# Peptides against a protein of PDB entry 6B4J, part 133

Target 1, 315 residues: chain A of PDB entry 6B4J
Amino acid sequence: DITMQWYQQLQDASMQCVLTFEGLTNSKDSQAKKIKMDLQKAATIPVSQISTIAGSKLKEIFDKIHSLLSGKPVQSGGRSVSVTLNPQGLDFVQYKLAEKFVKQGEEEVASHHEAAFPIAVVASGIWELHPRVGDLILAHLHKKCPYSVPFYPTFKEGMALEDYQRMLGYQVKDSKVEQQDNFLKRMSGMIRLYAAIIQLRWPYGNRQEIHPHGLNHGWRWLAQILNMEPLSDVTATLLFDFLEVCGNALMKQYQVQFWKMLILIKEDYFPRIEAITSSGQMGSFIRLKQFLEKCLQHKDIPVPKGFLTSSFWRS

## One batch from the design tools (peptide; made by RFdiffusion4, then SolubleMPNN)

Design b1_p20_8_s3 (from b1_p20_8, 11 letters changed)
Fold by OpenDDE base, seed 2:
Structure b1_p20_8_s3 (fold): chain B 315 residues (1-315), chain A 20 residues (1-20)
Amino acid sequence: as target 1 above (315 residues)
Amino acid sequence: MDKEIEEMQKQIDERYEKLK
């Protein structure tokens, strides 16, 4: 399977990245430890500061991240920090930055869906300038949310149940598996972030360049989902989340072909979801149903709440 | 990847025509 090969390549590259900066992460030297912590803060704090408040502030955050990745000194925690302070500094920062973007999907977007857009536009813009960060974003995202690939992890002989649960994207702490609602909330946040990334371009970049991971990947995702057996609750939830965030963009891009796919979802795939939906899972199912019916009735998909407007960039 | 998308689109079209 080409998709699984691609997924494995991303995971291998991510693993190799971790190995490349192992000297920095495992150093017992006090100065190396200080550098590590400073670099980690410099990589992650700007991402946590991303908000829906003002476009000018978002630009400042972007410029700071880009400066850091470009080997320039940046101010972080009252200190001057540069990736040049350690030969493994750049690899470490790229990895931690990518990890933080995905964590914002998992945490911030999960709780505040509108936060997907400012986070995604920064991630997309950084990806254009720093492709390795983009690959690492995908590696982190797909590992935490295999449904974003999409694939359903399978239980292998000799595998511990907890390891299988982790492969499915569940958090397991102290031999306790995460509750289904919390799991779905995190998966929802990550898929919404992904759906935002694939459609957004940084407005101050070279717009003539092809998006490094654009809407064609959204089309692929939907096509793959339609070729898979639905998973109870998960498929209905994430399909809704994905379409709510990027459905308008897909409609504009693929037009008639998009509507054919939406009809297939409603008439062919939706009954298959229904067949595996229990009474306790009807909420996600009904939400998807209502969304599909509304979109087909109106022949339109609304612009998602939180979509960045021209007024945002002038603020 | 473009070829893969084209094949997927073909499959979608074929499935859509079967609904008519």
Scores: peptide ipSAE 0.264, ipTM 0.869, DockQ to the pose 0.899
Fold by OpenDDE base, seed 5:
Formats: sequence, structure tokens, C-alpha cells
Structure b1_p20_8_s3 (fold): chain B 315 residues (1-315), chain A 20 residues (1-20)
Amino acid sequence: as target 1 above (315 residues)
Amino acid sequence: MDKEIEEMQKQIDERYEKLK
């Protein structure tokens, strides 16, 4: 399968990246350890500072991240930090930055859905300037949330149950699997972040260039989902999350074709979801149902809450 | 990717027409 080959290539590239900076990560030298920690903080702290408060602050964060990736010194923790401090510094920073973006989807967006947009627009803008960061974002995202590819991991003979659960995206700690609600919350955050990334462009970049991972990937995602058997609770949850975040953008881009897809979801695919939905999972099911019915009735998908407006960028 | 999307769109269209 071409999708699985692409997924594997991303994972291989990510693993190779880890190997390239192994010298930095495994160094026993005190100076190397200090550099590693400084670089890690410089890569991750700006991402954690992303908020919905002001566009000017978001620009400052973007500029800091871009400067760091460009080999320029940046201030972090009261110190000057540069990727040039170590030969593996750039690879390490790119990896940790990408990891942090996905982690913000998993944690911040999961708890505050509107946070998807400011995080995504920075990620998209950085991706345009630093393609390797984008590939690493996808690698981290798809590994933590295989449903974003999409594919459903399969149990293989001889596999431990815990390993299979981890492949499905569950956290397993002390032989205890994560509760379903927490799992779905994290998956929702990552899907929402992804749905935001594919539609957003950094407003201060070169808009003449093609989005490095644009709405066509959203269209592909929906088409692929429709060709897969639904998974109990997961499909209803993530399909809603995806459509709520990027449905308006897809509607504007694909117009009549989008509505054909939405009708297909409602009339053909939704009954298949219903057939596998238990009474305890009716919440996600009902939410998706109501969303689809409302959108089809009004012939419109609302702009998602938290979408960045011109007023945000003037603040 | 574009060819894949085009093929997927064709499949969607075919499925949609069967719903009419």
C-alpha cells in the first residue's frame, strides 16, 4: 500500500534523524550536556508560549524559532543559544521542535480546541521555510496517532498486547492501559492540530508558494477514511473533529465535490458507524450526527471557533 | 499524490451516483 510505504519512509527518516544526533544525546561531556539542554529548551519553550492572545506575540515566537533553525543565536533562559554550538545541533533542534508541536496537539489542543489554530499557523510557517521540520512533524504525529495517516494498526502474531495498545496510540504505564476517554481526547487534539495545519499559512510568508502539506491531504484523508471500516468510537470522534476544524476550508476549496463527500458520509458511511456503536459510545455518535445534519440542512459548515482573523494579526 | 486524489475522487463520485 502506497500510504503505508509513505508512512514507513517518514518513520525511517525520523529514526535516521535520531541516529544523527546520538553523539549529542549520549555524550558524557559536561559541555555537550549543557548544550543539549540549552538547545532543547530553545526549541521547545517558544512553542509552549504560543497562545491566542495576540498576533504580535505569535510573530515574535515564529521569528525566534526561525532564527534558531537558521543558525542564528537566540536568547533562551537568559543565555545565547545557537545550533552551531554542536555539529548535531540542527538535527536535534529540528527533531525536538517537531516533537513539541505534536505534543501541543496531544496536550494543549486536546484540552483547548481553539489552541489548534495559533499552533498550526506557526507550524505551517516553519514548515514552509524548513521542510525537514514538517516531515518530522508528520512522523511524530502519525506515530502517536495512526488515525491521522489514516490506518488502523493490526495485531500481529506473537505481539504483546501492550505493544499493540501502544501502536494503537494508547499510553501504557505500569501495565495499565490509558482510559478510553483520555485516549480519545489526545487523539482529538492531534487530529484537530493536523486539520488546522493543512489549511493555514503564515501570513508574513511568501504566499505565492504552494502549501507544503495543504488541503489536498485533507481530501485524501477523508477519502481514505471512507474506504476503511469504521472503528468503534474512534471513527465517529475523529471524523467530527476533523470536519469541525477543516470542513469550512474543504467546502470552500472543493465546493460541489465536498458536498458529495458529505452526503456520502451521512448516507453511506454513517450507518456503518451506527452499526458498531454501543450505548456507551452514543455521545460521539450523536455529536457527529447532529453536525452532519446541521451542515447538510444549512448547506454550510461554520468557520471553526478560534479561527484566526485579521483582527488577531493586528493585535 | 495528485493522481491518487483523482482516483479517490472518481471512487467517491461512483459511490455517490449509486446513492441516487
Scores: peptide ipSAE 0.259, ipTM 0.869, DockQ to the pose 0.896
Fold by OpenDDE base, seed 1:
Structure b1_p20_8_s3 (fold): chain B 315 residues (1-315), chain A 20 residues (1-20)
Amino acid sequence: as target 1 above (315 residues)
Amino acid sequence: MDKEIEEMQKQIDERYEKLK
């Protein structure tokens, strides 16, 4: 399977990155620990500051992240911080930055869906300038949310139940598995972030260049989902989330072909989702149904709430 | 990836035609 091979390559690259900066992370030296903490803060704090308030603030955040990745000193916590402070500093910052983007998906976007767009446009813009950050974003995203690949992890003989639950994307702490609603909320946030990334371009970059991970990946995702057996509650939830965020962009890009796919979802795939949906899971099912029916009736996919407008960039 | 998309599109078209 080409998709699984690609997924494994991403995970291998991510693991190799971790090994590369192991000296920095495992150091017992007080100075190295200080550098590590300063670099971690410099990589993660700007991402946490991303908001829907003003385009000018978003530009400042972008410039700060780009400066850090470019080896320039940046101000963080009242200190001048640079990736040049340690030979492993750049690899560490790239990894932690990518991890933080995905974490904003599973936390911030999960709670506030509109936050997907400002986070995604920064992530996309940074990816254009720093491809390794993009690959690490995918590695983190796909590991936490295998449904974003998409694939469904399978139980292997001899595997511990907790390990299988973690592979499925559940958090397991003190032998307690995450509640289904919290799990779906986190998966939803990550899918929404992904759906936003693949359609957004940083407006101050070179727009003549091809998107490093564009809408063709969204088309691929939908096609692959349709070729998979639906998973109870998960498929209905994430298919809705994906279409709500990037359906308008896919409609504009693929036009007639998009509508063929949407009809196929409604007429062929949706009954298969229904067949596996229990009475307790009808919420996600009904939401998807209403969305599909509305879109097909109006022959339009609405622009998602929180989509960045020209007025945002002038603020 | 382009070939994969083309193959997926073909499958979608085939499935769509079976719905008519």
Scores: peptide ipSAE 0.253, ipTM 0.866, DockQ to the pose 0.899
Fold by OpenDDE base, seed 3:
Structure b1_p20_8_s3 (fold): chain B 315 residues (1-315), chain A 20 residues (1-20)
Amino acid sequence: as target 1 above (315 residues)
Amino acid sequence: MDKEIEEMQKQIDERYEKLK
């Protein structure tokens, strides 16, 4: 399976990256620990500062991240920090940066859906200039949210239940599995972030270049989902999240073919989702149903709330 | 990936036609 090969390649690359900077992360040397901490802060703090407030501030954050990845010194925590401070510094920063982007999907976007867009546009722009960061974003995303690939992990013989739960994307702490609502909330955030990334381009870059991971991957994702058996609650939730965020963009890009897909979802796929939906899980199903019915009725998918406008970039 | 997308689109089209 090509999709699973791609998944595995990204995971392998991510693992190799971790091995590459293991010397930095496992060092007991006080200076190395300091460098590690400084680099980690320099990589992650700017991402946490991304907000919907002003385009100018977003540009400053982008420039800072790009500068760091380019080997230039940046100010972080009152110190000058550079990836050149350690031979493994760049790999470490790329990994931590990518991890942080996905974490913002998992946390910030999960709680505030509109936050997907400013985070995604920065991530997309950085990905364009630093492809390795993009690959690592995918690796982190796929690991935390296998549904972003998409695939549904299967229980293997001899596997511990907790390990299977983790493979499904659940957090398991102290032998307690995460509640379903919290799980879905996190998955939703990550899917929404992904759906935003694939459609957004950094406005100050070379727009003539092909998006490094564009809407074609969104089309692939939908097609793959429709070829899979639905998973209870998960499929309805994430399909809605995905379409709410990137449905308008997909509609514009694929036009008639997109509407065929939407009809296929409504007429062919919905009954399959319904068949596995319990009475307690009807919320996600109903939400998806209402969304699709509205879109089909109006022959339009609304621009998602939080989509960045020209006025945002002038602020 | 492009070939995969094309094949997936073909499958979608086939499934769509069966709904008519």
Scores: peptide ipSAE 0.239, ipTM 0.864, DockQ to the pose 0.880

## One batch from the design tools (peptide; made by RFdiffusion4, then SolubleMPNN)

Design b1_p21_1_s1 (from b1_p21_1, 10 letters changed)
Fold by OpenDDE base, seed 4:
Structure b1_p21_1_s1 (fold): chain B 315 residues (1-315), chain A 21 residues (1-21)
Amino acid sequence: as target 1 above (315 residues)
Amino acid sequence: KKELEEIRKELQEELKRLLEE
């Protein structure tokens, strides 16, 4: 399966990256530890500062991240920090940066859906300039949210139940599995972030270039989802999340083809979701139903709340 | 890059199949 090969390739690349900076992460030297912490903060703090407040602030954050990845010194925690401070510094920063973007999907976007857009536009812009960061974003995303690939992990003979639960994206602590609502919330955040990334371009880059991971991957994701049997609660939740965030962009890009796809979802796929939906899962089901019906009735997909406008970039 | 292109082609074929049904 080509999709699974792609998944595995990204995971292998991510693992190889970890191995390349293992010397930095495992060092007991006080100076190396200090450098590691400084680099980690320099990579992650700017991402945490991303907000919907002003485009100018977002540009500053982007420039700081890009400068760091370009080997230039940046100010972090009152200190000058550069990836050149350690031979493994660049690999480490790329990995931690990518991890942090996905974490913001998992945490910030999960709680505040509108936060997807400013995070995504920075991620997209950085990905355009630093393809390795993009690959690592996908690797982290796929690991935490296999539904972003998409694929459904299968239980294999000899596998521990907890390991299977983790493969499905659940957090398991002290042999206690995460509550379903919290799980879906985190998955939703990551899918929403992904849906935002594939449609957004950094406005200050070379926009004539092809998006490094654009809307064609939206078609890919939908096609793959529709070719899979629905998973209880998960499919209805994430399909809604995806369409709410990037449905408008897909509509504009693919026009008649998009509407054919949406009709296919409503008429063919949705009944299959209904068939596996229990009474306790009706919330996600009803939400998807209402969304599809509204969109088909109005022949329009609304622009998602939090979508960045020209006025945002002038602020 | 080559692998990604192969994935894209496969997905496009899948999409076409779905849309032609």
Scores: peptide ipSAE 0.048, ipTM 0.670, DockQ to the pose 0.085; fails the geometry check
Fold by OpenDDE base, seed 1:
Structure b1_p21_1_s1 (fold): chain B 315 residues (1-315), chain A 21 residues (1-21)
Amino acid sequence: as target 1 above (315 residues)
Amino acid sequence: KKELEEIRKELQEELKRLLEE
């Protein structure tokens, strides 16, 4: 399975990255600990500051992240911080930055769907300049949300139930599994972030270059989802999230092919979702149904709420 | 890049098959 090979390659690369900076993370030296904390803050705080308020602020955040990744000193917590402070600093920062982007999908986008766009455009721009960060974003995303690959993890003989639940993306704390609504909310946030990343380009970069992970991956994702048996509640939820965020972009890119795909979803795949949907899971199903019916009726997918406009970049 | 292209091609072909059914 080529998809699973790709998944595994990214996970292996991520694991190798962790091993590379293990000396920094496991150091008991006070100076090394200080450097680690400073680098972690420098990598993650700017991402947490991303908002829909002003394009100028977003540019400042982008420039700060890019400067840090480029080996330039940046101000963080009132101190000058640079990845050159430790030989493993760059690898550590790239990993933590990528992790933070995915975490913003999991937390911020999950609660505020419109937040996907400013986060995604920064992530896309950084990915363009720093491909390794992009690979690590995918690795983190795939690990937390296997449905972003997409694949559905299977229970293996001898596996603990909790480990299987974690593989599915559930949080398990004190032997208690996360509630389904919270799980789906987090998965939705990550899928929405991904759907935004694949369609957005940083406006101050060389936009003539090919997107490092563009809409063709959205088309791939849909193709793979449609070739899989639906999972109860999950498939209906995430398919809606994905189409709501990037459906307009896919429509513009693939035109007739997109509409054929949407008809296929409505006429062929949707009944399969219905067949596995219980009465308690009808919310996501109905939402997807209404979305598909509206889009097919109007022959249009609306631009998603929160999509960044030219006016945003002038602010 | 080559691997991703192969994945894309395969899945697009699969989607095409589904659309032709």
Scores: peptide ipSAE 0.035, ipTM 0.679, DockQ to the pose 0.088
Fold by OpenDDE base, seed 2:
Structure b1_p21_1_s1 (fold): chain B 315 residues (1-315), chain A 21 residues (1-21)
Amino acid sequence: as target 1 above (315 residues)
Amino acid sequence: KKELEEIRKELQEELKRLLEE
């Protein structure tokens, strides 16, 4: 399976990255520990500062992240920090930065869907300049949300139930599995972030270049989802999330083919989703149905709430 | 039914193309 090979390659690259900076992470030297913490903060704090407030602030955050990744010193926590402080500093920062972007999907976007766009445009811009960060974003995303690949993890013989639940993306703490609503909320956030990344370009970069992970991956994701048996509650939820965020962009890009896909979902895929949807799970199904019916009726997909406008970039 | 099958086939082919690139 080519999709699974791609998944595994990204996971292997991520694991190799961790091994590469193991010297930094496992060091008992006080100075090395300090450097590690400074680098971690420098990589993650700017991402946490991303907001919908002003385009100028977003540019400052982008420039800071790019400077850090370029080996330039940046101010973090009142100190000058550079990846050159340690031979493994760049690898560590790239990994932690990518991890933080995905965490913002999992946490911030999950709670505030409109936050997907400013986070995504920064991630996309950084990915364009630093491809390794993009690969690591995918690796973290795929591990936390296998549905972003997409694939459904399978239970293997001899596997502990908790391990299987974790593979599915559930958090398991003290032998208690995460509630379904919280699980879906986190998955939704990550899918929405992904859907935003694939359609957004950093406006201050060379936009003549090809998007490093563009809308073609959105089309691939949809094609793969539709070629899979639906998963109860998950498929309806994430399909809605994905289409709400990037449906307008996909419509503009693929036009007639996109509408054919929507018809296929309505006429062929909906019955399959419905067949596995319990009465208690009808909410996600109904939401998807209403969205698609509205889009087909109006022959239009609305621009998602929170989409960055020209006025945002002038602020 | 034929039209839906054609659409499904097209999506499958597109997926294959994208994964081979």
Scores: peptide ipSAE 0.077, ipTM 0.760, DockQ to the pose 0.703
Fold by OpenDDE base, seed 3:
Parts: sequence; C-alpha cells; structure tokens
Structure b1_p21_1_s1 (fold): chain B 315 residues (1-315), chain A 21 residues (1-21)
Amino acid sequence: as target 1 above (315 residues)
Amino acid sequence: KKELEEIRKELQEELKRLLEE
C-alpha cells in the first residue's frame, strides 16, 4: 500500500530526527539542559501565542519563528536563543515546532475551531520556507491522527490492547482509555487544522510558488476516505470537519468535480455511514447530513467561520 | 516528492473511477 509506505516514510524520518538530536535531549550537562529548554520554549511559545486578534501580531510571531529556524537569535524568556547554541539545535527546534503545531490542533482548535486558520496560515508559511518542518508536521499529525493519512489502524496478533488504542489515536493513561467524546474532539481539531493548512498561504511570501502541501492533498484525502469503509462515528465526524473547513476552497478549485464528489458522498457513501451508525452516535451523523443537504440545496459551501480576511491582515 | 506525486495521482484516479461509477 503506497499510502502506508508514505506514512511509514514520514514516521521513519521523524524517528531519525529524534535520533539526530538525542545528544541534546539526553545530555546531563547543565548547560545543554538549559539550551534544550530555551530552544524548546523558543520553538513552542510563539505558536501558543497565535491568535485571531490581529494580523500584525501574527506576522510578528511568524517572523520570530522564521528567524529562529534561520539560525538568527531570538528573544525568548528574556534571553537570546539561537539554534546555533547546539549542533542538534535546529533539528530539535524543527521537531518541537512541528509537534507544537499539531498540538495546537488537538487542543486549541479542538476547543475553538476558528483558531485553525491563524495557526494554519503560520504553519503553511513556515512549511513553505522550511520543508522539513512540514514533513515533521505531517509525521506528528499522522501519528496522532491516523485518519489524517487516512488509514484505519488494525489490531494485529500479539498487540496489546492499549497499543492498539494508541494507534487509533486514543490517549491511554494509567490503563484508562480516553473518552470517545474527547477523542473525537481532538481528532476534529487536528483534521480542521490540516484542512486549513492545505488551503492557506502566508500572504507575505512568494505566492507564485506552488503550495508545499496544497488542496490537491485535500482531494487526495477525500478520495482515500471514499475508497475506505466508513468507521463508526469517526468518519462522519471528520468528514464533516474537513468539509466545513476546506469545502469552500475545494468547491472553488474543483467546481463541477467537487459537486460530483459531494453528491457521491450524499447518495453513495452516506448510506454506508448510516448503516454503521448507532443510535448513540447520531449527533455526528445528523450534523453531516444537515451539512450535506444544506450545501447541495443551496449549491454553495459557506466560507468557514474564522477564515482570515483582508481586514485581518490590515489590523 | 516523486513518490508522493505518484500516490496522489493514483488516489485521484481512484476518485475519478468512483465518480464515473
């Protein structure tokens, strides 16, 4: 399976990255520990500061992240921090930055869907300038949300149940599996972030260049989803999340093909979702149903709430 | 990159087949 090969390649690259900066992370030297912490903060704090408040602030955050990745010193926690402080500093920062973007998906976006857009536009812009960060974003995303690949992990002989649950994207702590609602909430956040990334370009970059991971990947994702048997509750939830966030962009890009796809979803795929939906899972199902019906009726996909406008960038 | 493009192309073709059915 070529999709699984792609998945594995990204995971391998991510693992290799971790091995590369192992010297920094495992160092017992006090100075190295300090550098590690400073770099970690420098990589992650700016991402956590991303908000919908003002475009100018978002630009400042972007510039800071880009500067850090470019080997320039940045101020973090009242100290000057640079990836040049350690030979593994850049790899470490790239990894932690990518991890943080995905984490904002599973936390911030999960709770505040509109947050997807400012986070995504920064991620997209950074990805354009730093492809390795993009690959690592995918690696982190795929690991936490296999449905973003998409694939549905299967139980293998000899596998521990907890490991299988983790592969499915559940958090398992102290032998307690995450509640389904929390699981879906996190998955939704990550899918929404992904759907935003693939459609957004940093406005202050070279827009003439091809998006490093653009809408064609959204089309691919849909193709793969539709070619898979639906998973109970998960498929209805994430398909809605994906279409709500990037459906408008896909509509504009693929036009007639998009509508054919949407009809296919409604008429062919949706009944398959219904067939596996229990009475307790009707919420996600109904939401998807209403969305599809509304979109088909109006022949329009609304611009998602929180979409960044020109006025945002002037603020 | 080339491999990814091949994957994307294949999946797009799959979608095309689905739409033609």
Scores: peptide ipSAE 0.043, ipTM 0.667, DockQ to the pose 0.086

